# Peptides against a protein of PDB entry 3WG5: the designs that were tried, part 253

Target 1, 218 residues: chain A of PDB entry 3WG5
Amino acid sequence: LAKNIVYVAQIKGQITSYTYDQFDRYITIAEQDNAEAIIIELDTPGGRADAMMNIVQRIQQSKIPVIIYVYPPGASAASAGTYIALGSHLIAMAPGTSIGACRPILGYSQNGSIIEAPPKITNYFIAYIKSLAQESGRNATIAEEFITKDLSLTPEEALKYGVIEVVARDINELLKKSNGMKTKIPVNGRYVTLNFTNVEVRYLAPSFKDKLISYITD
Target 2, 218 residues: chain A of PDB entry 3WG5 as posed
Amino acid sequence: LAKNIVYVAQIKGQITSYTYDQFDRYITIAEQDNAEAIIIELDTPGGRADAMMNIVQRIQQSKIPVIIYVYPPGASAASAGTYIALGSHLIAMAPGTSIGACRPILGYSQNGSIIEAPPAITNYFIAYIKSLAQESGRNATIAEEFITKDLSLTPEEALKYGVIEVVARDINELLKKSNGMKTKIPVNGRYVTLNFTNVEVRYLAPSFKDKLISYITD

## One batch from the design tools (peptide; made by RFdiffusion4, then SolubleMPNN)

Design b2_p25_6_s1 (from b2_p25_6, 13 letters changed)
Fold by OpenDDE base, seed 4:
Structure b2_p25_6_s1 (fold): chain B 218 residues (1-218), chain C 218 residues (1-218), chain A 25 residues (1-25)
Amino acid sequence: as target 1 above (218 residues)
Amino acid sequence: as target 1 above (218 residues)
Amino acid sequence: KTASEIEASNAGKGVILEVLSAPPK
């Protein structure tokens, strides 16, 4: 029986144009191999909103299910990471992770204070994050509060409020729990039932370029 | 009978990227020798949040139990130290130590006043610290209050409220009291029962680099 | 500022979790 493949890749650090390239590369590899899904282990404090929107679009254009997994314990899908998660086919979180804090900022002043986004920009992202939640059948009220209250949730809270679909300690538990779940958004116009029966897990490593950029940005 | 080994190492001072390197080195040594556990004698006023999160991840990725021991008397696991403790397999405190005061700050103004973190950042760390507590089966309400009330606890209070597992005066009492306890988080996906029967205690000294950096930062 | 200049908060980087020891009075 042809072993169905699930890819796993890590995306860590600030969301930038380079992070888009990582998503694009990883999803493309998994698409080319007709994988059952790709799991992205995400750990991010956030980053650039333009890069985030491009990543969301790339996920939504995927020919296969893209699962965002906030992993390992201690990781976060903070800010831009939350938008990416809400734009994905399934969200999982490990215990000890967080999601939320999505209020846009324009940057930092010289004294380290946050430069607030004007209401026009904030309202744009409120509409945007609500649309992602609504499209995925996730809690749009909480999605709004990720901005308006700078709300952050535990995995258990996020599950309880219908922001995420799975709490899992590792890839094996994630595969076990998500087996038979439908994607929260369509893949090629259809909601796909995940089938993780007899799957081979393949790990994708960062490219040399990926390692170099991570080294420069840290 | 092959003597089971317990490593003991000290981490003192501000939590920085260098403190991460100390944790990584010490845990790696203990992992390589298949130690029964490593005990980290922790004394910190806090430090950088990014370094703290990396340390928590490194502890949670350990192949062996990592015990945080707030030691000696007069030591603290203040701020970042509390997060590290809550992310560990077991927390012990010596009498006359403290834990808590976890409210994030952005830094200090020129007049020495604290620059408060915006609600976005504070809420992120509330979710983060609660997730660490929940994952470890520790008191998530108190974990939140470490931020919202800037709460600090004695060892006796922390034990009473289910924040920590052991109060011990020294390493020998710690080993005796923690013998037969289960880790509060999994090691390689399993909750491990600590076995400190017939153990050899090995002390790890700071590297020359560790001594040099401590000398420069003090 | 363009939408491209909008940043998501970095909750970890540049955040300090420290207790100022009050200078001994």
Scores: peptide ipSAE 0.034, ipTM 0.278, DockQ to the pose 0.073
Fold by OpenDDE base, seed 1:
Structure b2_p25_6_s1 (fold): chain B 218 residues (1-218), chain C 218 residues (1-218), chain A 25 residues (1-25)
Amino acid sequence: as target 1 above (218 residues)
Amino acid sequence: as target 1 above (218 residues)
Amino acid sequence: KTASEIEASNAGKGVILEVLSAPPK
């Protein structure tokens, strides 16, 4: 029986234009092989809002389900990472991870203090994050509070509040728990029921370029 | 049976004088072919107020219905984009999009802080955006709040408040939902009932010039 | 750059969505 392929790739560090290239590359490979899904092991403190929005669009344009998995333990989908997760077909978190803290800023001053975003920008991102939550049938109130209160949640809290779909310790547990789940957003206009029976897991390594850029931006 | 033609074109990025040229080109093509409508897939953070006002006028002078469709998911009709939408014959939004944040500014200071517009300019744009809303039978109070509160809305909120007419996931759903709707503003002095039965969808690609300018303004 | 990349780039231009990693203790 031809095994359903599930790709697993890691995206780590700051969200930048290079992170978009990583997402695009990984999703494209998995699309080409008609994979059942791609799981992105995400660990990010956040990054650029522009790159984040591009990544969200790339996920939403995917021909296959994109599962964001906040992994390993100690990882976070912080700030921009939360938006990416909320834009995905399924969110999973490992125990000991976090999600949230989504307040936009303009940067840091020389003394390390935050330069606050003007209300225009903050309200834009409130609407944006609420839209992502609503589209995916996730908790839009909590999504707003990720900005307005800089809220961060544990996996258990995020699951309880309907921000995420799965808490899983590893890829095998994730596959087991998400088997038979519907995607929270459509794939090519259709909600897909995940089929992780008789799967082959294929790990995608970072390209040399991905490694180099991660090294420079970290 | 001769199919009714619906054109679809994408306009993305900052609203500039070049964006006006894109609107003009796309609408002109669709006018020449006596299309039933043109759908503009709009994704914009905003831009120049002068260019925006010219675009609104060009839409209002169109010989065919111009539907602004905030698309794809993750897109926005931010700032100038909201004015353009409010000036159009029909507004649709995809799930996961946003509209609003219309407060005029003079620019950004060297430190990234917003240079506020003087009350005279702000009040001008309040009157302008309210006029667009009133003319189109859309919520003028919310239109004002897009400026005074820098409000942004989800598609569901925008629909609920009567800012937009349709929430649709894709062009096919948009055509289906908007079929039989009247334009919110007149086309050549008449409100048009949209007929999307037996339509041929034609995509207009950006010109080479459009692509180049998009690349430079980004 | 896709049109979406451009717009996202503009809406997010100069906007940071990052949590300062606490300096490693």
Scores: peptide ipSAE 0.159, ipTM 0.383, DockQ to the pose 0.080; fails the geometry check
Fold by OpenDDE base, seed 3:
Structure b2_p25_6_s1 (fold): chain B 218 residues (1-218), chain C 218 residues (1-218), chain A 25 residues (1-25)
Amino acid sequence: as target 1 above (218 residues)
Amino acid sequence: as target 1 above (218 residues)
Amino acid sequence: KTASEIEASNAGKGVILEVLSAPPK
């Protein structure tokens, strides 16, 4: 019996237009191969809301389940990363990771101080993050507090509050724990039950461009 | 008599956080050398509002005049580029360039369609662009129409309407025409009269990182 | 990552000001 393929890819660093291209490329490869799922190992301080919103849309249009996995230990799905996670089919976190801190800002001043977003922008993203939480059946109150209180959670807290679905130390534990779970949002209009029995894990390498951008932005 | 130095640097492509680093690096070099001015040859389709606002702030904090020059022919100061120009000490355009089209968007959908900004965000940037125009003594009505009508102007129109200060074919014509002009915003709290008599033009090369990003984003 | 880097990354959340270049014909 042909093994079901699960792709694993890494997305690290700032959420930018290039990060969108990475998501699109990785998901497209996994879609073309009719993979059971793709797991995106996410480590981000956040980034740009435009890129974030496009990434969320790309995830929601995926023909396969997209699992956001905050990994490795020490990683974060901060700010934009939290929105991406909340827009995905399943969220997992490794122990020692964090999620939250979603308050929008306009930028940094030259002295490193935050340029505050006007209340209108903040309220827009409150509505947006609550929508993502509600549509995925996740805790919309906590999602709002990720903005209003700049709340950050541990994996255990995030699981307890119903923000995420899985705490897992590695890919194998993630596959084991998520096997038989339903996606929190539809795939092609249907909630999919994940089948991680007898799977082959395939790692997607970053493209040459991906490697080069990482080198420049690090 | 020691020649006054005028730096010339190029900024091409999308306005990003990396574009901010380019502006900061170039302006800092020119400040360190007590240059008479720096001319930024700008060719941009636009980019991100956060980076744009930070760039505007960096320009306004400059110890020397920062001249935005939309160059070469065929270049644009589109969208974010217009805001940057309006935030600068002097705007010049080459014949065959354009400025405007400043309507903010949230991003692009997967099909390449524009995701519209909510009225709150649009109105914020209307207020912002009008402030930049007013503070620089430029046409605030046209600045608003860059958003509300997605207006784009030729150099001749932009000059006629009082959006820009100079139309020039090259750096030498720019220096000649702008000589004796006052900056449209203060430098260190004072409006500076540009002195381009007996100047040395120094070109700043892009860093290795700058070249590499251009190669990846082209 | 410093709090400032996380915050700086968060600042980028907003608005695109970009003109779509017409698709090359």
Scores: peptide ipSAE 0.049, ipTM 0.336, DockQ to the pose 0.184; fails the geometry check
Fold by OpenDDE base, seed 2:
Structure b2_p25_6_s1 (fold): chain B 218 residues (1-218), chain C 218 residues (1-218), chain A 25 residues (1-25)
Amino acid sequence: as target 1 above (218 residues)
Amino acid sequence: as target 1 above (218 residues)
Amino acid sequence: KTASEIEASNAGKGVILEVLSAPPK
């Protein structure tokens, strides 16, 4: 029986227009090969709202399941990363990772203080994050609290509250636990049941450009 | 008589936190050498509001005059660049450059369309850009129109309307024309008269990191 | 701290709005 392919790629650092290009490239490769899924190992402190929204849209347009995996231990899907996760077909977290802290901001002052977003923007993102949660059948109340309370959760809390679907230590445990799960959002209008019983894992390396950007932004 | 030093440095590309680091580094070098001024050759399409505000603050905190020079021909001080210019001690433009287009946006959609900022944000930046113009004795009405009408001006128009102080083709013409001008904002609480009669021009090269970032963001 | 270090240290505190960019040419 032909092995189903699962792609694994890493996205680390700030969410930017370049991060969108990475998502697009990775998903496109996996789509072209009719992969069973792509797993994106996500470690992000957050980033740009526009890039985040574009990434969510790209995930929603994916012809294959996109699994966001907050990995490795110590990683976060913070801020924009939470929105991306909530927009995905399945969320997994490794032990020792975090998710949340989704308050919109205009940026940081010279002293590192947050420049707050006007209430209208905050309300827009509340509506947006709640829509992502509702569309995926995830906890919309907690999604709102990621903004209104600047809430951050552990994997165990996020699982308990119905924000995420899997806690897994590694890719093998993720594949094992997510096998037979339905996607939380449709793929091409259909909820897909993940089949990881006979998969080949293919790692997508960052491009040379990807490595240069990460080296400079770290 | 000891030659007064004028530093010249280039800032090109998007306004980011890294652009702030460039401004800070360049101004600090010029401050340490008690330069008569630093000229920043600016070519920017815009960028982040927080970085822009931090850059403006860094310029206002400068111990020496900071001249923003929109250069070379074909360059722009667009969006964030206009705010930076309006926050500076003197603005010059080369022929064939532009200034303006200061409408706040939330970013760009996947199709490249502008995500508009809520009116409250727009009004905040109207107040901010008007304050920069007023503090510098520049045309606050035009500064507002850079937002409300998305206005862009030529150097000749900008000079005519009292937005900028100098139109100059090159550094030598800039030094010649700006000689004896008072700074439009204080340096250490005092309006400084620029003395470019006996100056040594020192060029600050971008760091290797600066070059790498520009190469990746272009 | 550099602005980049400040941004990195404040990472995860919010979704950054790019206010004031010209459309990419």
Scores: peptide ipSAE 0.057, ipTM 0.638, DockQ to the pose 0.677

Design b2_p25_6_s2 (from b2_p25_6, 12 letters changed)
Fold by OpenDDE base, seed 5:
Structure b2_p25_6_s2 (fold): chain B 218 residues (1-218), chain C 218 residues (1-218), chain A 25 residues (1-25)
Amino acid sequence: as target 1 above (218 residues)
Amino acid sequence: as target 1 above (218 residues)
Amino acid sequence: MTAQEIEAANAGRGVILEVISAPPK
C-alpha cells in the first residue's frame, strides 16, 4: 500500500556520477517510504552521457514513479537532461524552462569550436533517444530532432508535440494536473495511475555531501 | 573456497557511467564464479569524476580482488584512470604505459583553453586522491602531485615512487609477479594474499552493448 | 559543478551531452 506521500528533491547542475548518486539516494528514500511518487526538480545544462544512461536505468528500475520536473522558471533539461526526462515516468516543465539541445559533442576544441561527435556516436544517441521516446509513448521524431537539429523546445511546444505531459508553475499545480495520469513507462512492470489525492509533500534536503559538492561546483 | 580462476577483462576509452556498468558486470561475473581475482586491462584518457568515484566504490565493494592493469604498451591510466587504479586492490602497468595527469578541469573553452577547475574543486580532488593513496598504502605525495603538477609517470617511476605494485609485460608475468602479494586495500574487510598458483585465466568478452559503445566512442 | 564534475571534464574526452551555456555573464 503506497502512502499518500510525494517526495520532492532538487537536482541542479551538470549530470555526473554524483548526480546519479543523488538520484539513487532520493529514489531509494522514497522507495523505502513507499511513496506514491518522487518529483525531481531538474535544472541541468547536461553532462555525461554515461551518467545520464545510469540515471535513466535507475529511474527505470524505480519501485515508484519518478517525475522529472524542469524547475524553476529559467531552468533547463538540456542535452542529458532531456534524455533523463524521456527516460522517466512523467515529465513536467515550468513556464520559462526549456528542453532539448541533445546533439552529442566530444567537447570543445582549443579554439572553442565544438568537437563534433563522430557519426557513429551521433547515430547511437539518435537511436537511444528515439528508443526512450518510443518506450514512453512520446514523440520520437522530435526526440531525434533534439539531436539532428539540436532542437530546443518551450514547455508549451514540448507539450504540444507530445514530448512532455505537464506544464505546471509549482508542485501543487503539478500534482493537480498529473493526478490520474498513467505513467509513461511501467513501474515494476505495470503502468501506474498517479494518485495525488490528499498527498503529503515531503522535501528531501541535499545531504551534507550534496551540499559540499554543490559548494565546490558553484 | 575461491576457485583457482582469474578473470581478465578490458576497459578502454573514456571513463563514463557505461564504464561503471562494464566494471560492475565484469566484477559481478567474477564474484559469482568466486574467482581469485579479476584483472581489468585499463586504457583510458580519463573521463567523468562521478563515474570514476562510482567505479572506485564498486571496486571497494568487490567480494574479490580487483587488479587494475594499464595495458597494452601505449595505454594510459590518465586522470580518472589514475584514481581508479589508486582505488583498486593492486595496480600493474605494462612497459610503455603511463599514469597520472590528474588535474581536474571543467572542460575546454571555446578557444580550446582548458577551463580550470575552481580551487575548491581542485582541493577536493587533492583530498580525494590523497585519501585513495593513503588508504591503499601508496604514495600520497605523488598522488597529490598528479594534480598539483599534472604529473605523469612511467611504470618504472610509478613503481619506484610506490604508486603501483607491479610492472608486467603480459598477464602471465602479472600473475607471476603479483602471486603472494597482499591486496593494498581489504576485500570483505580483510587484506587478501593473492594466490595465482595454477590459476585458470578466463577472458571476459565485451558484451554486445560494450562493443557497440566502444564502436561509438572510437 | 561538483568535484566529480571536474574530473569528469578532464577525462571528458567522452561524449558530452551538455549544452555548455555561455559562461554566466
Scores: peptide ipSAE 0.077, ipTM 0.350, DockQ to the pose 0.084; fails the geometry check
Fold by OpenDDE base, seed 2:
Structure b2_p25_6_s2 (fold): chain B 218 residues (1-218), chain C 218 residues (1-218), chain A 25 residues (1-25)
Amino acid sequence: as target 1 above (218 residues)
Amino acid sequence: as target 1 above (218 residues)
Amino acid sequence: MTAQEIEAANAGRGVILEVISAPPK
């Protein structure tokens, strides 16, 4: 029986293979406990495209709804974070957060210049981000413009344009507003109606390894 | 005689050598016209450290006040943008913008991992960002934490902590709120009291080259 | 892995999707 439990976990910083491990661990814990959902408080400047695609796949394979919540105010789901959000079952943003800026690059030159991605790679990610938007019933035109115009949006704009589903100040408001919403992608082949009536909120702390890696990478 | 003119120009996207050319051109135009100030509407995810340092130097050498305005809502002065802001005569932010996330990196590995900057480089930029904060009478502890904690702040937080001077919704509110403020660094060896009484606002458009490079890099 | 997954994995390698400041080398 589904427990009236919602997990909340934080993922902050650059998207790496370690970030995949965090997503996998958090989602797995929530799956094992048959949680109603997991909310990931996301604050990221972006990161690796490979790690991002793996994270999106892991979210899409989740046995429970995965809600991306761009939080706290001042946080961003920039670049890779936008792809992750678009691959999720529901997107929420706090006031004062941002989403977008999704143009792929190959890195920086010796002189610190951006090495532009070749058109083939850029076009690949345009197709990819559009597919995520289409599959989730979100604005595929804006998703494309996150790359082609390096567009960044406020929560209100993102909501208005149909990129995200919820603007919420905190977890309580998020639960209240998202209660009764359908997931934007299937959970185990079905669109799930979120039920956040009388739920227990459980916070997942980062593992010791997560803390150590964060500390070493900090 | 100083014209009651305030220039407004936009700088958007990654900080590169071309961004330096934009800053230089815009500031030079405003200098030549003896403007009261130039406001740079800044929206950047960051970029090259070399270009950033050159931009900071160019701002510090300006004959007129250079105001960095993180705008519009949803924009960020991320990473290199924070350094540029801290090197400027006044920082303003619109509601829903962000500042911070200043940790230097060497780029990305072949597998898309972040290549961390060696401690020597990180320490260099800690010293550099702290110097910018100290010289401008801004919070040097928070400036350090932009690197060491990868801290990002909202406008309200940045104002509260003494990182920035103004929160404003638009240019008119910015002019109103900053009127009578002293520059945070000298202009030609003197702290200038900003006078925005009965000013003409002049928008500088990007050059054809700026548009073309933006188009090619888009 | 589907051909599309292989192409995806290859396309993602070395691609950066982030906001960064690179120090001068």
Scores: peptide ipSAE 0.126, ipTM 0.399, DockQ to the pose 0.099; fails the geometry check
Fold by OpenDDE base, seed 3:
Structure b2_p25_6_s2 (fold): chain B 218 residues (1-218), chain C 218 residues (1-218), chain A 25 residues (1-25)
Amino acid sequence: as target 1 above (218 residues)
Amino acid sequence: as target 1 above (218 residues)
Amino acid sequence: MTAQEIEAANAGRGVILEVISAPPK
C-alpha cells in the first residue's frame, strides 16, 4: 500500500520575512505532494510581528495539516513562535523546550533597554493571541497571560493547561502520539483526523537560499 | 462530462466576527464539494480590522479559489473590503462599484467626528495592505494610497492600475472573463488556472443564522 | 477601516515579538 508522506522541515532563528518564505516554500512542497502533514521543527526566540502574522496566515491557508514541533530539546517557541504555534493545526513540544513570553515590544533603545509597546499595541496582541487560542480550542486565558505576565511554560505545563496537544521526544513519538488526533483548526474547511499508521517521513532540506539567508542573519 | 461547480454567495454589510463566520461557512461548503471556485459577491462599507484579518486569513487558507466580486452595481469594497479583496485569489468589480478608502480610524467621537488612528496604527495597515498587494502581484503603491490618500477607485481605474483583475457586469461575464486566468495567490500552494468552460453555478443562500444576525446587525 | 481594523494593522508593524535569551550566565 502506497505510504502517505509526512514532511519534516526545520525553521530556526528569528522570525523575519525570510522565515515566511521558508514556511511558504516548505508548506507548498508538502501540499504539492499531497502529504498527510508537514511537521515544522521550530526553534525561535521570536521576531517580527508582521512576519509572524503572515506566517500564521500561511499556515492557516495550508492544504495539509501543519504541525509545529518545538524541537530539539533546548529549543523554544518564544514570543512570535508562540503565536505561530497557536495558529497551527497541532502543537507538539519536546521535553526541555519552552513556549510563551509573548509581550510585544517596539525594539531596543541605544542602551539595550526594551522599548515597551504602547497599551494599544499590547491590547491588540492580547486580542489576537486569544483569538488564535479560541479558534484552535486552546486555553485563551493562558494565551493572554503569555503577554500580560510574559508567562513561559514547559511542555508538561503547556499540555496540562491545554495550550498544546503533544509532548514527544522525537518525530517517531510525535507521529505515534498524534496519530488519530484531529487538527485543532480546519484544513481546507474541515477538521482532519491525522493518519500516521503507514507513513514515509521525508525531510526537507533548506534551500541554498535558506542556508545563505540563515547564515547572513545569524 | 460532469460539470465543475462554481459557488456564488453574497456577503453584505459591515465586516464583523459574524462576517468571518459567513466566509468560513461558504468557503467550507465549496471546499467540501471540490468546487472550481467560490465567488463572494461583496458589498461592504468596511468594519472591524480583527474580523477583516481573520477573513483574509480564511480566504488564503481556502482549498479552492475565492473570487471577491464587488457586486451589484452601487456596491463597494470599502475599507476592510479592500483588504479582503487584495487578500483573495481574484478580484472582480461590477461597473458602478468602488474599492479603496482604507484609512484606519479608531472610531467616532461623541460629536460624530472621526477619531484618527495614531501613526503607528496607520503605518501598520500601510505595511499590511502593501504586503497583500505584493503577495498577489497587485499595485502596492495604489494599495498604500488607499490609506495615505484615502483613495477610492472605479472598476476601470482599479483594473488600469493593476489592483483588480476583472470588470464584469454579472456572474456570466465574470466566469467568461476569468476563465483561463491564474489565481493571484496560491491555492493550496499552487497558482491555479481557473477553468470555467463547463460549470454549474450554485448559489449559497445565507443560513438562518446568517439571516438572523444580518437582521440584528442591520 | 474601522478602529478595529486600525488596531490590527498597527499591532503587527514594527512590533517585535522577540525574547532575547538572557546571555548565558
Scores: peptide ipSAE 0.136, ipTM 0.380, DockQ to the pose 0.067; fails the geometry check
Fold by OpenDDE base, seed 4:
Structure b2_p25_6_s2 (fold): chain B 218 residues (1-218), chain C 218 residues (1-218), chain A 25 residues (1-25)
Amino acid sequence: as target 1 above (218 residues)
Amino acid sequence: as target 1 above (218 residues)
Amino acid sequence: MTAQEIEAANAGRGVILEVISAPPK
């Protein structure tokens, strides 16, 4: 029997238009190969809201399940990363990671203070994040509190509150625990039951462009 | 029987990107030699959060146990140093050292006053530090209080509260006391029982680059 | 782009969803 393929790719750093290109490239590769799923190892402090929204849309348009995995230990799906996770087919977190702190801002002042977003923008993102949670059958109250309280959660808290689906130490544990789970949002209009029995894991490396941009932004 | 090797290296001063390079170099050397462990003698007032998070990740990715030892007497694992310790395989403290005071700040004003971090950032680091504590089976309540109360602890208090594992006067006492202990986080997915019977201690010196940068930043 | 996508794009423009790594004290 042909081995089912699971792709694994890493997305690290600030969410930008370039991050969208990474998501698009990785998901497209996995779609072309009819992968069982793609796992995105995510570590982000957040970034641009426009890029985030495009990424969410790209995930939701995926022909295969997209699993966001907050990994490795010490990583975060902060701010924009939380929206991306909530828009995905499955969320996993490694121990020692975090999720939340989703309050929008307009930027930073010269003194490093936050420039607050006006209520109009804040309310927009409250509605948006709640919709992502509701659509995925996740905790919409906590999703709102990621903004209103700037709440951040541990993996255990996030699991307990129904924000995420899996706590896993590594890819093997993730595959084992998520095997037989249904996607939290549809794939091609259907909730897919993940089948990670007898899978081949394929790692996608960053492109040369990806490496160059990371080098410049670091 | 081939003697087990334990490496010892010193990291002192502000946590920066350069400190990450020191951690990476030291751990890599110890990994290459299949050391039983590396002990990092840590003395820091804190530093950059980004560098700290990268260091935590590097420790958690180590192929060998990384022991953070707050040493010598008079040293501290303040702020960023506490996070690093909580992310490690074992924490030891010498008598007369301290740990804690983990509240994030944005910087200092022109008058030397602290620019407080907004709730967003504070809550992020609360979740982060709690996750590190939970993952390592350490006191997550106290970890939170390192931020919310700017709590600092003595070695005896930290041991009592289950924040650290060992109080030791020197490397020999540390090796003796930690012999037979299990790592508080996994090494290569497994909790390792430390074996410090019949070990050779090897000290790693700062690189020339390390010496130069310390000279410039001091 | 649907009207909703345009509105979404406009709402997201210039908005930052980031936790600045504040130097820990």
Scores: peptide ipSAE 0.111, ipTM 0.373, DockQ to the pose 0.065; fails the geometry check

